# Ledger of designs, part 17: peptides against a protein of PDB entry 1EBD

Target 1, 138 residues: chain A of PDB entry 1EBD
Amino acid sequence: KASYEGKVAAEAIAGHPSAVDYVAIPAVVFSDPECASVGYFEQQAKDEGIDVIAAKFPFAANGRALALNDTDGFLKLVVRKEDGVIIGAQIIGPNASDMIAELGLAIEAGMTAEDIALTIHAHPTLGEIAMEAAEVAL

## One batch from the design tools (peptide; made by RFdiffusion4, then SolubleMPNN)

Design b1_p10_6_s3 (from b1_p10_6, 4 letters changed)
Fold by OpenDDE base, seed 2:
Structure b1_p10_6_s3 (fold): chain B 138 residues (1-138), chain A 10 residues (1-10)
Amino acid sequence: as target 1 above (138 residues)
Amino acid sequence: SAFIPYLKAL
């Protein structure tokens, strides 16, 4: 957020038309385990009257997490039932701060759970957790 | 960690 706002301000000062447009702002806490979120939480979507699927996949079921001996946490996708569009994601686990970027891109692009489920992730990676959570949402 | 159960409830 602050770095992005600083970039927009620098571009404006340089005489380039630029505006801060926020579709999805990631929030990261560099704790152990790391915490990351982008878009809606499940309860926020429900409070706004959005009918959602909350798809959850645990790090303990991921081959890379097992190989790292770091299996604490989960990924949650918040998927709008009407059209299957991903509107939020929460990650608690190893590399959550980096893993959230893929899901931020997916939300900003208006991608569906099906789009992520059909995307081949390298094996074994923590990124496969996003694919597995997307499959749970189908 | 005692933190994980609280995060699991979110």
Scores: peptide ipSAE 0.017, ipTM 0.512, DockQ to the pose 0.027
Fold by OpenDDE base, seed 5:
Structure b1_p10_6_s3 (fold): chain B 138 residues (1-138), chain A 10 residues (1-10)
Amino acid sequence: as target 1 above (138 residues)
Amino acid sequence: SAFIPYLKAL
């Protein structure tokens, strides 16, 4: 956010068009476990009248998380029911701060849960949890 | 952990 706002401000001062409102600004808390969020929370979507699926997958079911003995938390996708588009994601668990970037990209690109579910993730990786959560949304 | 209940409320 702040770094991007600084870039947009510099571009605006330089007389360049400043119009990219990102829908998906990531928020990260570097706690143990890490917390990351991008786009809508489930409740925010509901409060705006968006019918959503909250697809949740636990790190306790992820092969890499098991191998690391770090299985606390989950990934949650917030998926719009109308079209299957991912509009938000939350991660609590190992490497959440880095893993949120994939989901930020997915939201900005207007990807569906099916797009993520059909994306091959390397096995075993923490990243597979995004695919598994997307499969839950289908 | 008291943190996990707080995160469940988010």
Scores: peptide ipSAE 0.017, ipTM 0.500, DockQ to the pose 0.028
Fold by OpenDDE base, seed 4:
Structure b1_p10_6_s3 (fold): chain B 138 residues (1-138), chain A 10 residues (1-10)
Amino acid sequence: as target 1 above (138 residues)
Amino acid sequence: SAFIPYLKAL
């Protein structure tokens, strides 16, 4: 957030068009386990009248998390039911602070859960959990 | 863990 707002401010001073979209700005807490979020929480989407699928996959089922002995938490995708577009994501678990960037990109690009599910993720990686959660949303 | 209740809220 702050670094991005700093870039937007610099671009505005330079006379370039810039916008701050707060929906796609990640929030990270470097706790143990790490917490990351981007876009809508499930309840926020519901409060705005958006019909959503909350697709959840646990790190306890991720091969890399098992190999690291760090299996606490999950990834949650918030998917709009009408069109399958990803509108939010939450990660609690290993490397959540870095993994949220893929989902931030997906939200900014207007990608669907199917787009993530059809993207080949390297095995074994923590990042595969995004693909697994996307498959749950289908 | 004190974090488990927070995990349920997400």
Scores: peptide ipSAE 0.019, ipTM 0.547, DockQ to the pose 0.028
Fold by OpenDDE base, seed 1:
Structure b1_p10_6_s3 (fold): chain B 138 residues (1-138), chain A 10 residues (1-10)
Amino acid sequence: as target 1 above (138 residues)
Amino acid sequence: SAFIPYLKAL
């Protein structure tokens, strides 16, 4: 957020069009394991009256995480039931800080869990967990 | 210690 706002400000000063209006602002904690979130938490969506599916997949079931011996945590997708649109994601686990970017893109683009489930992820990768969580949401 | 409650809340 702050870095992006700084870039937009610099572009505005340079005479370029600038706007800051995002649905999906990532939040990251560089702990071990890392924590990342973008969009709605499940409870926030429920508190707003959004009927959601919380699709969770553990890193303990991810082939790359197993190969790295780093299997703590999970990915959670918060999916709006009416249309299958991803409205939030949380990751606790290896590379969560980088992996959240895919899901930030998906949320900003208005993608569905089906869109992610049908996207071929390289095997074995940590990123593949997004596909697995999306399949849980179907 | 704080991580486990956070993990549980997610």
Scores: peptide ipSAE 0.019, ipTM 0.570, DockQ to the pose 0.029

Design b1_p10_6_s4 (from b1_p10_6, 5 letters changed)
Fold by OpenDDE base, seed 5:
Structure b1_p10_6_s4 (fold): chain B 138 residues (1-138), chain A 10 residues (1-10)
Amino acid sequence: as target 1 above (138 residues)
Amino acid sequence: SAFIPYLRSL
């Protein structure tokens, strides 16, 4: 956020049109396990009257997490039921701070759960959990 | 993990 705001400010000072309202600002807590979030939480979406699917997949079912012996937590996708668009994501688990970037991209691009589910993720990887959670949302 | 319940309470 702050780094982006600094860039936008610099661009504005340089006379460039600032036209990008980001929908999804990631938030990260570098705890053990790490926590990351982008876009809507499930409850926020519900409070706004958005009908959502909360698709959750546990790291305990992820092959890379098992291989690392680090299986605490989960990935959650918040998917709008109307069109399958991903509007939020939360990760609690290994490498959550980096893994949230894929989901931030997906939200900003207006991708659906199907788009992520159909994207090949390398096996076994932690990132594969995004694909698995997307499949849950289908 | 007790951490997940804690996060839910925030």
Scores: peptide ipSAE 0.015, ipTM 0.493, DockQ to the pose 0.028
Fold by OpenDDE base, seed 3:
Structure b1_p10_6_s4 (fold): chain B 138 residues (1-138), chain A 10 residues (1-10)
Amino acid sequence: as target 1 above (138 residues)
Amino acid sequence: SAFIPYLRSL
């Protein structure tokens, strides 16, 4: 957020039109394992009366995580049941800080779990876990 | 990691 706002301010000073619209702001903790979140947590959605599917997939079942001997944690998608739209995501595990960007893009674009499930991810990669979690939500 | 149990407690 702060880095993005600094860029917008610099563009405005230079006389370029810029719009600031914030939909999905990621939160990252650079711990071991790393933690990342974007959009709704499952409980936040429930507290607002949104009927959700919480689709969870463990890194212990991911081929790249196994090859790296780093299998702690999981990816969770928070999916609105009405239309299958992804409204939140949480990652605890290897490379969570970078992997959250794909899911932030998906939320801002209004993508569904089906959109992610049908997107080919390279094998074997940590990013493949997003596809696996999306398949759980179908 | 001992951090996951800690996160579960939050």
Scores: peptide ipSAE 0.015, ipTM 0.489, DockQ to the pose 0.027
Fold by OpenDDE base, seed 4:
Structure b1_p10_6_s4 (fold): chain B 138 residues (1-138), chain A 10 residues (1-10)
Amino acid sequence: as target 1 above (138 residues)
Amino acid sequence: SAFIPYLRSL
């Protein structure tokens, strides 16, 4: 956010049109485990009257997390039931700060849980957890 | 971690 806002300001000074108008601004806490979020939390969506699926997959079931002996936490996808569009994601676990970028892209692009589920993720990676959570949402 | 159960509710 702040870095991007700085870039927008620099571009504006340079006479280039730019705006900070994104739906999916990530929030990251570099704790142990890391915490990352983008878009809606499940409760926020519900409070706005959006019918959602909260699809959760644990790092304890991820092959790379097991190999790293770092299996605390989960990935949660917040998926709109009407059309399967991903509207939010939360990650608590290893590399959450980097992994949130895939889901930020998915939200900004209006992708569905099916789009993520059908995307081949490298094995074994932490990133496979996004695919697994997307499959839970189907 | 004792914090994970709380985070699970988010």
Scores: peptide ipSAE 0.019, ipTM 0.525, DockQ to the pose 0.028
Fold by OpenDDE base, seed 1:
Structure b1_p10_6_s4 (fold): chain B 138 residues (1-138), chain A 10 residues (1-10)
Amino acid sequence: as target 1 above (138 residues)
Amino acid sequence: SAFIPYLRSL
């Protein structure tokens, strides 16, 4: 957020049209395991009256995580039931800080769990966990 | 929070 706002400000100073409009701002904690979140938490969505599916997939079931011997945690998708749109995601686990970017993109683009489930992810990768969690939401 | 309970268990 702050870095991006700085870029927008610099572009404005340079005479370029620029705007900041975010649907989803990522939050990252560089712990071990890493923590990342973007968009709604499940409870926040519920508190706003949004009927959601919380689809969770563990890194213990991810082939790359197993190969890395780094299987703590999970990915959670928060999916609006009405239309299947991803409105939030949380990752606890290996490379969560980088992996959250895919889900940030998906949320900003208004993608569905089906869109992610139908996207081929390279095998074996940590990123496959997004696809697996999306399949849980279907 | 979706992951705070897990963090507490680590």
Scores: peptide ipSAE 0.016, ipTM 0.491, DockQ to the pose 0.032

Design b1_p10_7_s1 (from b1_p10_7, 8 letters changed)
Fold by OpenDDE base, seed 3:
Structure b1_p10_7_s1 (fold): chain B 138 residues (1-138), chain A 10 residues (1-10)
Amino acid sequence: as target 1 above (138 residues)
Amino acid sequence: KVKELLEKLK
């Protein structure tokens, strides 16, 4: 957010057309385990009257997390039930600060849980947990 | 903000 706003401000000062448009702003906490979020939390969607599927997959079932001996936490997808569109994601676990970018892109592009489930992730990676959580949402 | 995010993620 702050770095993006600084770029837009520099472009505006230089006389270039620029817009500040925000659909999905990531939030990160560099704790142990790391915490990251983008888009809706499950309860926020419910409070707005959105019927959602909350798909959760644990790092304890991820092959790369096991190999790293870092298996605390989970990934959660918040999926709109009407059309399968991903509207939020939360990660608690290894590399959550970087892994949230894939899910931010998916939300910005209006992708479904099926789009993520059908995307081949490299093996073994922490990123496979996004595919596994998407399969839970189907 | 950080404490609130941690509580929302639990």
Scores: peptide ipSAE 0.023, ipTM 0.631, DockQ to the pose 0.041
Fold by OpenDDE base, seed 2:
Structure b1_p10_7_s1 (fold): chain B 138 residues (1-138), chain A 10 residues (1-10)
Amino acid sequence: as target 1 above (138 residues)
Amino acid sequence: KVKELLEKLK
């Protein structure tokens, strides 16, 4: 957020058109485990009258998390039922601060859970948790 | 804020 707002300000000072969009700004907490979020929370979407699927996949089911001996937490996708579009993501677990970037891109691009589920992720990686959570949403 | 985020993730 603050770094992005700083870039927008620098671009505006340089005479380039730039706007601050707050729709898919990631929030990160460098706790143990790390916490990251982008877009809608499940309850927030429900409170706005959006019918959603909340797909959850645990780090304990991921081969890379097992190999690292760091299996606490989960990834949650918030998917709009009408069209399968990803509108939010939340991660509690190792490297959540970096893993949220893929999901931020997916939300900004208007990608579906199917788009992520059909994307081949490198094996074994923590990134596969996003793919597995997307498969749960199908 | 951090505690509220953690509660929203449960």
Scores: peptide ipSAE 0.020, ipTM 0.619, DockQ to the pose 0.041
Fold by OpenDDE base, seed 1:
Structure b1_p10_7_s1 (fold): chain B 138 residues (1-138), chain A 10 residues (1-10)
Amino acid sequence: as target 1 above (138 residues)
Amino acid sequence: KVKELLEKLK
């Protein structure tokens, strides 16, 4: 099930010619688990010659995900090593469809992994995983 | 793009 949903997710994320000059167009698939992406994938950034760190944090380590018994998946940040700027994010897991909006905002604003790591997230929340992934990028 | 997301879901 997850592999088929992930194929549909990846085709939806890969298949829209964006006619709009935004840095970050979110792509969402309402599967179980949900899949969301904004900005660069790690390999896409590498193929363009961008030196990146891919910071990954699992929902299995998130306090809210544990409390919900929904711990499948992860958040991944794609961070440019030169300046620490977030250039992409992918979420597979609970509430990925809504959580991608914070990361879309961060990318459009040119925020760093440090900016997210220093942003107070409510505890325990699913959104706190963005802060945890940002700390992995430091 | 597609292959990278599929690898992440495995």
Scores: peptide ipSAE 0.023, ipTM 0.590, DockQ to the pose 0.052
Fold by OpenDDE base, seed 5:
Structure b1_p10_7_s1 (fold): chain B 138 residues (1-138), chain A 10 residues (1-10)
Amino acid sequence: as target 1 above (138 residues)
Amino acid sequence: KVKELLEKLK
């Protein structure tokens, strides 16, 4: 956010058109467990009148999280029911700060839960939890 | 903000 705002400000000062309204600005908290969020929260989407599916998958069911003995938390996808488009994601758990980038990309690209569910993730990885949460949304 | 994030995640 701050780095992006600084870039946009520098471009505006230089007389360049501000060419990108990003929908998905990530927010990270480097706690234990880590917390990350991008796009809509479930309640925020509901308050705006968006009909959503909140698909949640726990790290306790992820093979890599089990192997690491770090199984606290979950991934949540916020999926628009009308078209299956991912509009938000939240992660509490191992590597949440890095894992949020995949979901930020998915939101900016207008991807669906099906697109993520059909994306092969390496096994066993923490990243598989995005695929598993996407399958819950189908 | 962090507390609100954690509460919204319950």
Scores: peptide ipSAE 0.023, ipTM 0.629, DockQ to the pose 0.040

Design b1_p10_7_s2 (from b1_p10_7, 7 letters changed)
Fold by OpenDDE base, seed 5:
Structure b1_p10_7_s2 (fold): chain B 138 residues (1-138), chain A 10 residues (1-10)
Amino acid sequence: as target 1 above (138 residues)
Amino acid sequence: KKAELLEKLK
């Protein structure tokens, strides 16, 4: 956020038109396990009257997490039921701080759970958990 | 802020 705001400010000072409001600003806590979030939390969506699916997949079921002996936590996708669009994501677990970027991209691009589910993720990888969570949402 | 985030992630 701060880095992006600095870039926008620099561009504005340079006379470039500034017109980007991003919907999905990631938040990361570098704890053990790491925590990351982007877009809506499930409860936030519900509070706004959005009917959502909260699709959760545990790292304990992820092949790479098992291989790393780091299986605490989960990935959660917040998916709008009306159209299957991903509107939020939360990750607690290994490499959450980096893995949230894929989901930030998905949200900004207006992707659906199906889009992620149909995207081939390398096996075994931590990133594969996004695909697995997306499949849960279908 | 951290504690609040952790609670929201539960």
Scores: peptide ipSAE 0.009, ipTM 0.523, DockQ to the pose 0.040
Fold by OpenDDE base, seed 3:
Structure b1_p10_7_s2 (fold): chain B 138 residues (1-138), chain A 10 residues (1-10)
Amino acid sequence: as target 1 above (138 residues)
Amino acid sequence: KKAELLEKLK
């Protein structure tokens, strides 16, 4: 957020048109394992009366995580049950800080779990876990 | 804040 606001300010000073739109701001904790989140948590959605599916897939079942001997944690998608739209995501595990960007893009674009499930992810990769979690939500 | 976020993610 701070870096984004700095960029917008620089563009405004230079006389360029700029839009300040805060849709899905990621939150990252560089711990071991790493933690990352974007959009709604499951309980936040429920508290607002949104009927959601919480689709969870463990890194212990991911081929790249196994090869790296780093299998702690999971990816969770928060999916609106009415239309399958992804409204939140949480990752605890290897490379969570970078992997959250795909899910932030998906949320901002209004993508569904089906959109991610039908997107081919390279094998074996950590990012493949997003596809696996999306399949759980179907 | 960092500790609270970690707890929410688990």
Scores: peptide ipSAE 0.009, ipTM 0.501, DockQ to the pose 0.039
Fold by OpenDDE base, seed 4:
Structure b1_p10_7_s2 (fold): chain B 138 residues (1-138), chain A 10 residues (1-10)
Amino acid sequence: as target 1 above (138 residues)
Amino acid sequence: KKAELLEKLK
């Protein structure tokens, strides 16, 4: 966010068109475990009257997390029920700070849980958890 | 902000 805001400011100073405000601005806390979020939280979506599926998958069920002995936490997808579009994601766990980028891309592109579920993720990787959570949302 | 985010994520 801060880096992006700095870039937008620099571009504005240079006379370039201001970048459109993105919906999917990631927030990261580099704690142990790491925490990352992009887009809607489940309760935020509900408060706005959006009917959502909150699809949660634990790192304890992820092969790479098990191999790393770092299985705390989960990935949560917030999926709009009407059309399956991903509108938010939260990750607590290993490498959450990097993994959130895939989901940020998915949200900005208007992708569905099905799109993620049908995307082949390398095995074994932490990133597979996004695919697993997407399958839960189907 | 960090603590608030942690609470929202849990």
Scores: peptide ipSAE 0.020, ipTM 0.620, DockQ to the pose 0.042
Fold by OpenDDE base, seed 1:
Structure b1_p10_7_s2 (fold): chain B 138 residues (1-138), chain A 10 residues (1-10)
Amino acid sequence: as target 1 above (138 residues)
Amino acid sequence: KKAELLEKLK
């Protein structure tokens, strides 16, 4: 966020048009396990009157996480029921700080849970958990 | 798509 805000400020100073209105600004905490979030939390969506599905998949069921013996946590997708669009994601677990980028991209692009579910993820990877959570949302 | 999404999220 701060780095991106700095870039936008620099672009504005340089006379370039810049628009800073992103739904999907990631927040990361480099704890153990790592925590990352982008877009809506489930309760935030509900408070705004958005009917959502909160699809959760645990790292304990992820093949790569098992192989790494690092299975704490989960990925959660917040999916708007009306159209299946992903509006938020939270990750607590291994490599959450990097994995959130896929979901940030998905949210900014207006992708659905189906889009992610139909995207082939490499096996075995931590990234597969996004696909698994997307399947839960279907 | 992004602009439409932003409008839908307002």
Scores: peptide ipSAE 0.008, ipTM 0.407, DockQ to the pose 0.604

Design b1_p10_7_s3 (from b1_p10_7, 5 letters changed)
Fold by OpenDDE base, seed 1:
Structure b1_p10_7_s3 (fold): chain B 138 residues (1-138), chain A 10 residues (1-10)
Amino acid sequence: as target 1 above (138 residues)
Amino acid sequence: KVAELKAKTA
């Protein structure tokens, strides 16, 4: 966020049209396993009266994670039941710090779980777990 | 907030 805001400021100073416009800010902890989050946590959504599906898929069931012998954790999608729009995501596991970007994009674009489920993910990859979690939400 | 979230446009 700070980096993005700095870039916007620099562009504004240089006379380029630019503005800060975001819905969700990613948060990453480079622990082992890594932790990453963007948008709503399940309980936050519930506290705001949003009816959500918490779709969870474990890395233990991901082919690439198994091949890497790094299967701790899971991916969770927080999906608004009304329209299937993804409003949050949490990842605990391998490459979480990078994988959160796909979900950040999805949230900023107002994508649904179906959008991710129908997106072709390379096989086998850790990123497939996003598709698997999205399918859980359908 | 949910009111600020992007909505899917088809």
Scores: peptide ipSAE 0.012, ipTM 0.451, DockQ to the pose 0.136
Fold by OpenDDE base, seed 3:
Structure b1_p10_7_s3 (fold): chain B 138 residues (1-138), chain A 10 residues (1-10)
Amino acid sequence: as target 1 above (138 residues)
Amino acid sequence: KVAELKAKTA
């Protein structure tokens, strides 16, 4: 966020039109395992009266995670029940700091769990877990 | 609020 806003400021100083227009800001902790989040947590959505599905899938069931011998944690999607739109995501596990970007894009674009479930992910990859979690939400 | 912002921008 800070670096993005810095780019906007630099462009404005240079005399070019620029704006900060984003919906979801990622948060990352570079621990072992890594932690990443974007959008709503499940309880935050519930506190605001949003009826949600919390779809969770473990890295222990992911082929790439098994091959890397790094299977701690999970991916969770927070999906609005009314229309299947993804409103939040949390990842604890290998490469969570990079993997959160796909889900940030999905939230910014207003995508549904079905959109991710129907997107072909390379096999075997860590990112494949997003597709698996999306299928849980269907 | 993410859900409200998504409704406005999508």
Scores: peptide ipSAE 0.010, ipTM 0.481, DockQ to the pose 0.213
Fold by OpenDDE base, seed 4:
Structure b1_p10_7_s3 (fold): chain B 138 residues (1-138), chain A 10 residues (1-10)
Amino acid sequence: as target 1 above (138 residues)
Amino acid sequence: KVAELKAKTA
């Protein structure tokens, strides 16, 4: 966020029109395991009266995580039940800090769980967990 | 809020 805001500011100083207009701001903690979040948490959505599906998939069931012997945690998608649009995601586990970018993109683009589920992810990768969680939400 | 979320593009 700070880096992005800095870029916007630099562009403005350089005389180019620019604005901060994003839907989702990622938050990352570089702990072990890493933690990352973007968009709504499940409870936040519920507090706002949004009917959501919280789809969770564990790293313990991910082939790459198993190969890395790093299977703690999970990925959770927060999906608006009305239309299947992804409105939030949380990742606790290996490479969460990088993996959150896919979900950030999905949220910014207004993608659905189906969009992610139907996107082929390389095998075996940690990123497959997003596809698996998306399938849970269908 | 939901109102701030982008709609899926066609």
Scores: peptide ipSAE 0.016, ipTM 0.461, DockQ to the pose 0.132
Fold by OpenDDE base, seed 5:
Structure b1_p10_7_s3 (fold): chain B 138 residues (1-138), chain A 10 residues (1-10)
Amino acid sequence: as target 1 above (138 residues)
Amino acid sequence: KVAELKAKTA
Protein backbone atom coordinates (compact mmCIF):
# COMPACT_ATOMS: atom_id res chain seq x y z
CA LYS B 1 0.00 0.00 0.00
CA ALA B 2 2.67 2.49 0.99
CA SER B 3 4.76 1.67 -2.05
CA TYR B 4 1.77 2.00 -4.35
CA GLU B 5 0.73 5.29 -2.79
CA GLY B 6 4.30 6.51 -3.09
CA LYS B 7 4.22 5.83 -6.80
CA VAL B 8 0.95 7.73 -7.16
CA ALA B 9 2.36 10.64 -5.20
CA ALA B 10 5.54 10.73 -7.26
CA GLU B 11 3.57 10.75 -10.49
CA ALA B 12 1.33 13.53 -9.21
CA ILE B 13 4.33 15.63 -8.23
CA ALA B 14 5.79 15.08 -11.69
CA GLY B 15 2.55 16.31 -13.25
CA HIS B 16 1.43 12.96 -14.59
CA PRO B 17 -2.06 11.55 -14.16
CA SER B 18 -2.33 8.82 -11.57
CA ALA B 19 -5.03 7.33 -9.38
CA VAL B 20 -5.28 5.09 -6.36
CA ASP B 21 -7.39 2.21 -7.64
CA TYR B 22 -7.40 -1.02 -5.66
CA VAL B 23 -9.88 -3.24 -3.87
CA ALA B 24 -7.72 -5.37 -1.58
CA ILE B 25 -4.38 -4.80 0.13
CA PRO B 26 -2.06 -7.76 0.66
CA ALA B 27 -0.29 -8.41 3.95
CA VAL B 28 2.91 -10.43 4.23
CA VAL B 29 5.00 -11.72 7.12
CA PHE B 30 8.42 -12.94 6.04
CA SER B 31 8.64 -15.66 8.66
CA ASP B 32 9.56 -19.31 8.21
CA PRO B 33 7.18 -20.43 6.90
CA GLU B 34 6.06 -17.21 5.21
CA CYS B 35 2.54 -15.93 5.77
CA ALA B 36 0.51 -13.93 3.28
CA SER B 37 -3.07 -12.74 3.11
CA VAL B 38 -5.32 -10.70 0.87
CA GLY B 39 -9.00 -9.83 1.22
CA TYR B 40 -11.25 -11.45 3.79
CA PHE B 41 -10.33 -13.95 6.40
CA GLU B 42 -12.99 -16.61 6.86
CA GLN B 43 -14.03 -15.34 10.27
CA GLN B 44 -14.20 -11.73 9.06
CA ALA B 45 -16.58 -12.73 6.32
CA LYS B 46 -18.73 -14.71 8.74
CA ASP B 47 -18.79 -11.81 11.20
CA GLU B 48 -20.16 -9.61 8.43
CA GLY B 49 -22.85 -12.15 7.60
CA ILE B 50 -21.28 -13.33 4.35
CA ASP B 51 -21.91 -16.99 3.63
CA VAL B 52 -18.55 -18.39 2.55
CA ILE B 53 -16.76 -21.56 1.64
CA ALA B 54 -13.29 -21.87 3.15
CA ALA B 55 -11.34 -24.10 0.79
CA LYS B 56 -8.05 -25.30 2.24
CA PHE B 57 -5.32 -27.31 0.54
CA PRO B 58 -2.06 -28.39 2.23
CA PHE B 59 1.42 -27.99 0.80
CA ALA B 60 2.03 -31.57 1.95
CA ALA B 61 -0.09 -32.61 -1.03
CA ASN B 62 1.71 -30.35 -3.53
CA GLY B 63 4.23 -32.02 -5.82
CA ARG B 64 6.69 -29.14 -5.94
CA ALA B 65 6.57 -28.65 -2.17
CA LEU B 66 7.36 -32.34 -1.73
CA ALA B 67 10.25 -32.11 -4.16
CA LEU B 68 11.61 -29.13 -2.22
CA ASN B 69 11.12 -30.90 1.12
CA ASP B 70 9.17 -27.82 2.23
CA THR B 71 5.64 -28.97 2.90
CA ASP B 72 4.55 -27.00 5.96
CA GLY B 73 1.36 -25.02 5.72
CA PHE B 74 -1.53 -24.54 3.35
CA LEU B 75 -3.42 -22.25 1.03
CA LYS B 76 -6.95 -21.18 1.94
CA LEU B 77 -9.45 -19.54 -0.38
CA VAL B 78 -12.43 -17.67 1.03
CA VAL B 79 -15.21 -17.95 -1.52
CA ARG B 80 -18.59 -16.26 -1.39
CA LYS B 81 -21.23 -18.98 -1.76
CA GLU B 82 -23.75 -16.74 -3.51
CA ASP B 83 -21.73 -16.39 -6.69
CA GLY B 84 -18.47 -18.28 -6.19
CA VAL B 85 -16.41 -15.08 -6.16
CA ILE B 86 -13.09 -15.23 -4.34
CA ILE B 87 -13.13 -12.59 -1.62
CA GLY B 88 -10.05 -13.62 0.35
CA ALA B 89 -6.99 -15.83 0.42
CA GLN B 90 -4.37 -16.86 2.96
CA ILE B 91 -1.13 -18.73 2.38
CA ILE B 92 1.19 -20.17 4.99
CA GLY B 93 4.10 -21.94 3.38
CA PRO B 94 6.88 -21.75 0.82
CA ASN B 95 6.93 -18.68 -1.42
CA ALA B 96 3.70 -17.34 0.14
CA SER B 97 4.89 -13.73 -0.20
CA ASP B 98 5.02 -14.03 -3.99
CA MET B 99 2.22 -16.52 -4.52
CA ILE B 100 -0.33 -14.19 -2.91
CA ALA B 101 -0.10 -11.95 -5.98
CA GLU B 102 -2.12 -14.37 -8.11
CA LEU B 103 -4.93 -14.32 -5.60
CA GLY B 104 -4.72 -10.55 -5.26
CA LEU B 105 -5.21 -10.33 -9.01
CA ALA B 106 -8.10 -12.76 -8.86
CA ILE B 107 -9.87 -10.72 -6.19
CA GLU B 108 -9.26 -7.41 -7.97
CA ALA B 109 -10.66 -8.90 -11.17
CA GLY B 110 -13.71 -10.38 -9.45
CA MET B 111 -12.81 -13.93 -10.40
CA THR B 112 -14.53 -17.06 -9.13
CA ALA B 113 -13.09 -20.26 -7.76
CA GLU B 114 -14.09 -21.83 -11.07
CA ASP B 115 -11.94 -19.30 -12.94
CA ILE B 116 -8.89 -20.38 -10.95
CA ALA B 117 -9.76 -24.07 -11.17
CA LEU B 118 -10.03 -23.81 -14.95
CA THR B 119 -6.73 -21.92 -15.26
CA ILE B 120 -3.90 -24.26 -16.18
CA HIS B 121 -1.07 -24.07 -13.67
CA ALA B 122 2.29 -25.52 -14.59
CA HIS B 123 3.08 -28.91 -13.10
CA PRO B 124 4.80 -29.33 -10.76
CA THR B 125 4.80 -25.85 -9.19
CA LEU B 126 3.96 -24.32 -5.84
CA GLY B 127 1.44 -22.09 -7.61
CA GLU B 128 -0.51 -25.18 -8.60
CA ILE B 129 -1.84 -25.25 -5.04
CA ALA B 130 -4.13 -22.31 -5.88
CA MET B 131 -5.83 -24.43 -8.51
CA GLU B 132 -6.14 -27.33 -6.08
CA ALA B 133 -7.74 -25.13 -3.43
CA ALA B 134 -10.10 -23.69 -6.02
CA GLU B 135 -11.21 -27.19 -6.96
CA VAL B 136 -11.99 -27.87 -3.30
CA ALA B 137 -14.34 -24.88 -3.36
CA LEU B 138 -16.35 -26.23 -6.32
CA LYS A 1 -14.87 -4.14 2.01
CA VAL A 2 -13.91 -6.09 -1.11
CA ALA A 3 -17.10 -8.17 -1.14
CA GLU A 4 -19.33 -5.12 -0.82
CA LEU A 5 -17.44 -3.23 -3.49
CA LYS A 6 -17.68 -6.11 -5.92
CA ALA A 7 -21.38 -6.45 -5.22
CA LYS A 8 -21.93 -2.79 -6.09
CA THR A 9 -19.83 -2.79 -9.24
CA ALA A 10 -20.75 -6.23 -10.59
Scores: peptide ipSAE 0.010, ipTM 0.472, DockQ to the pose 0.225

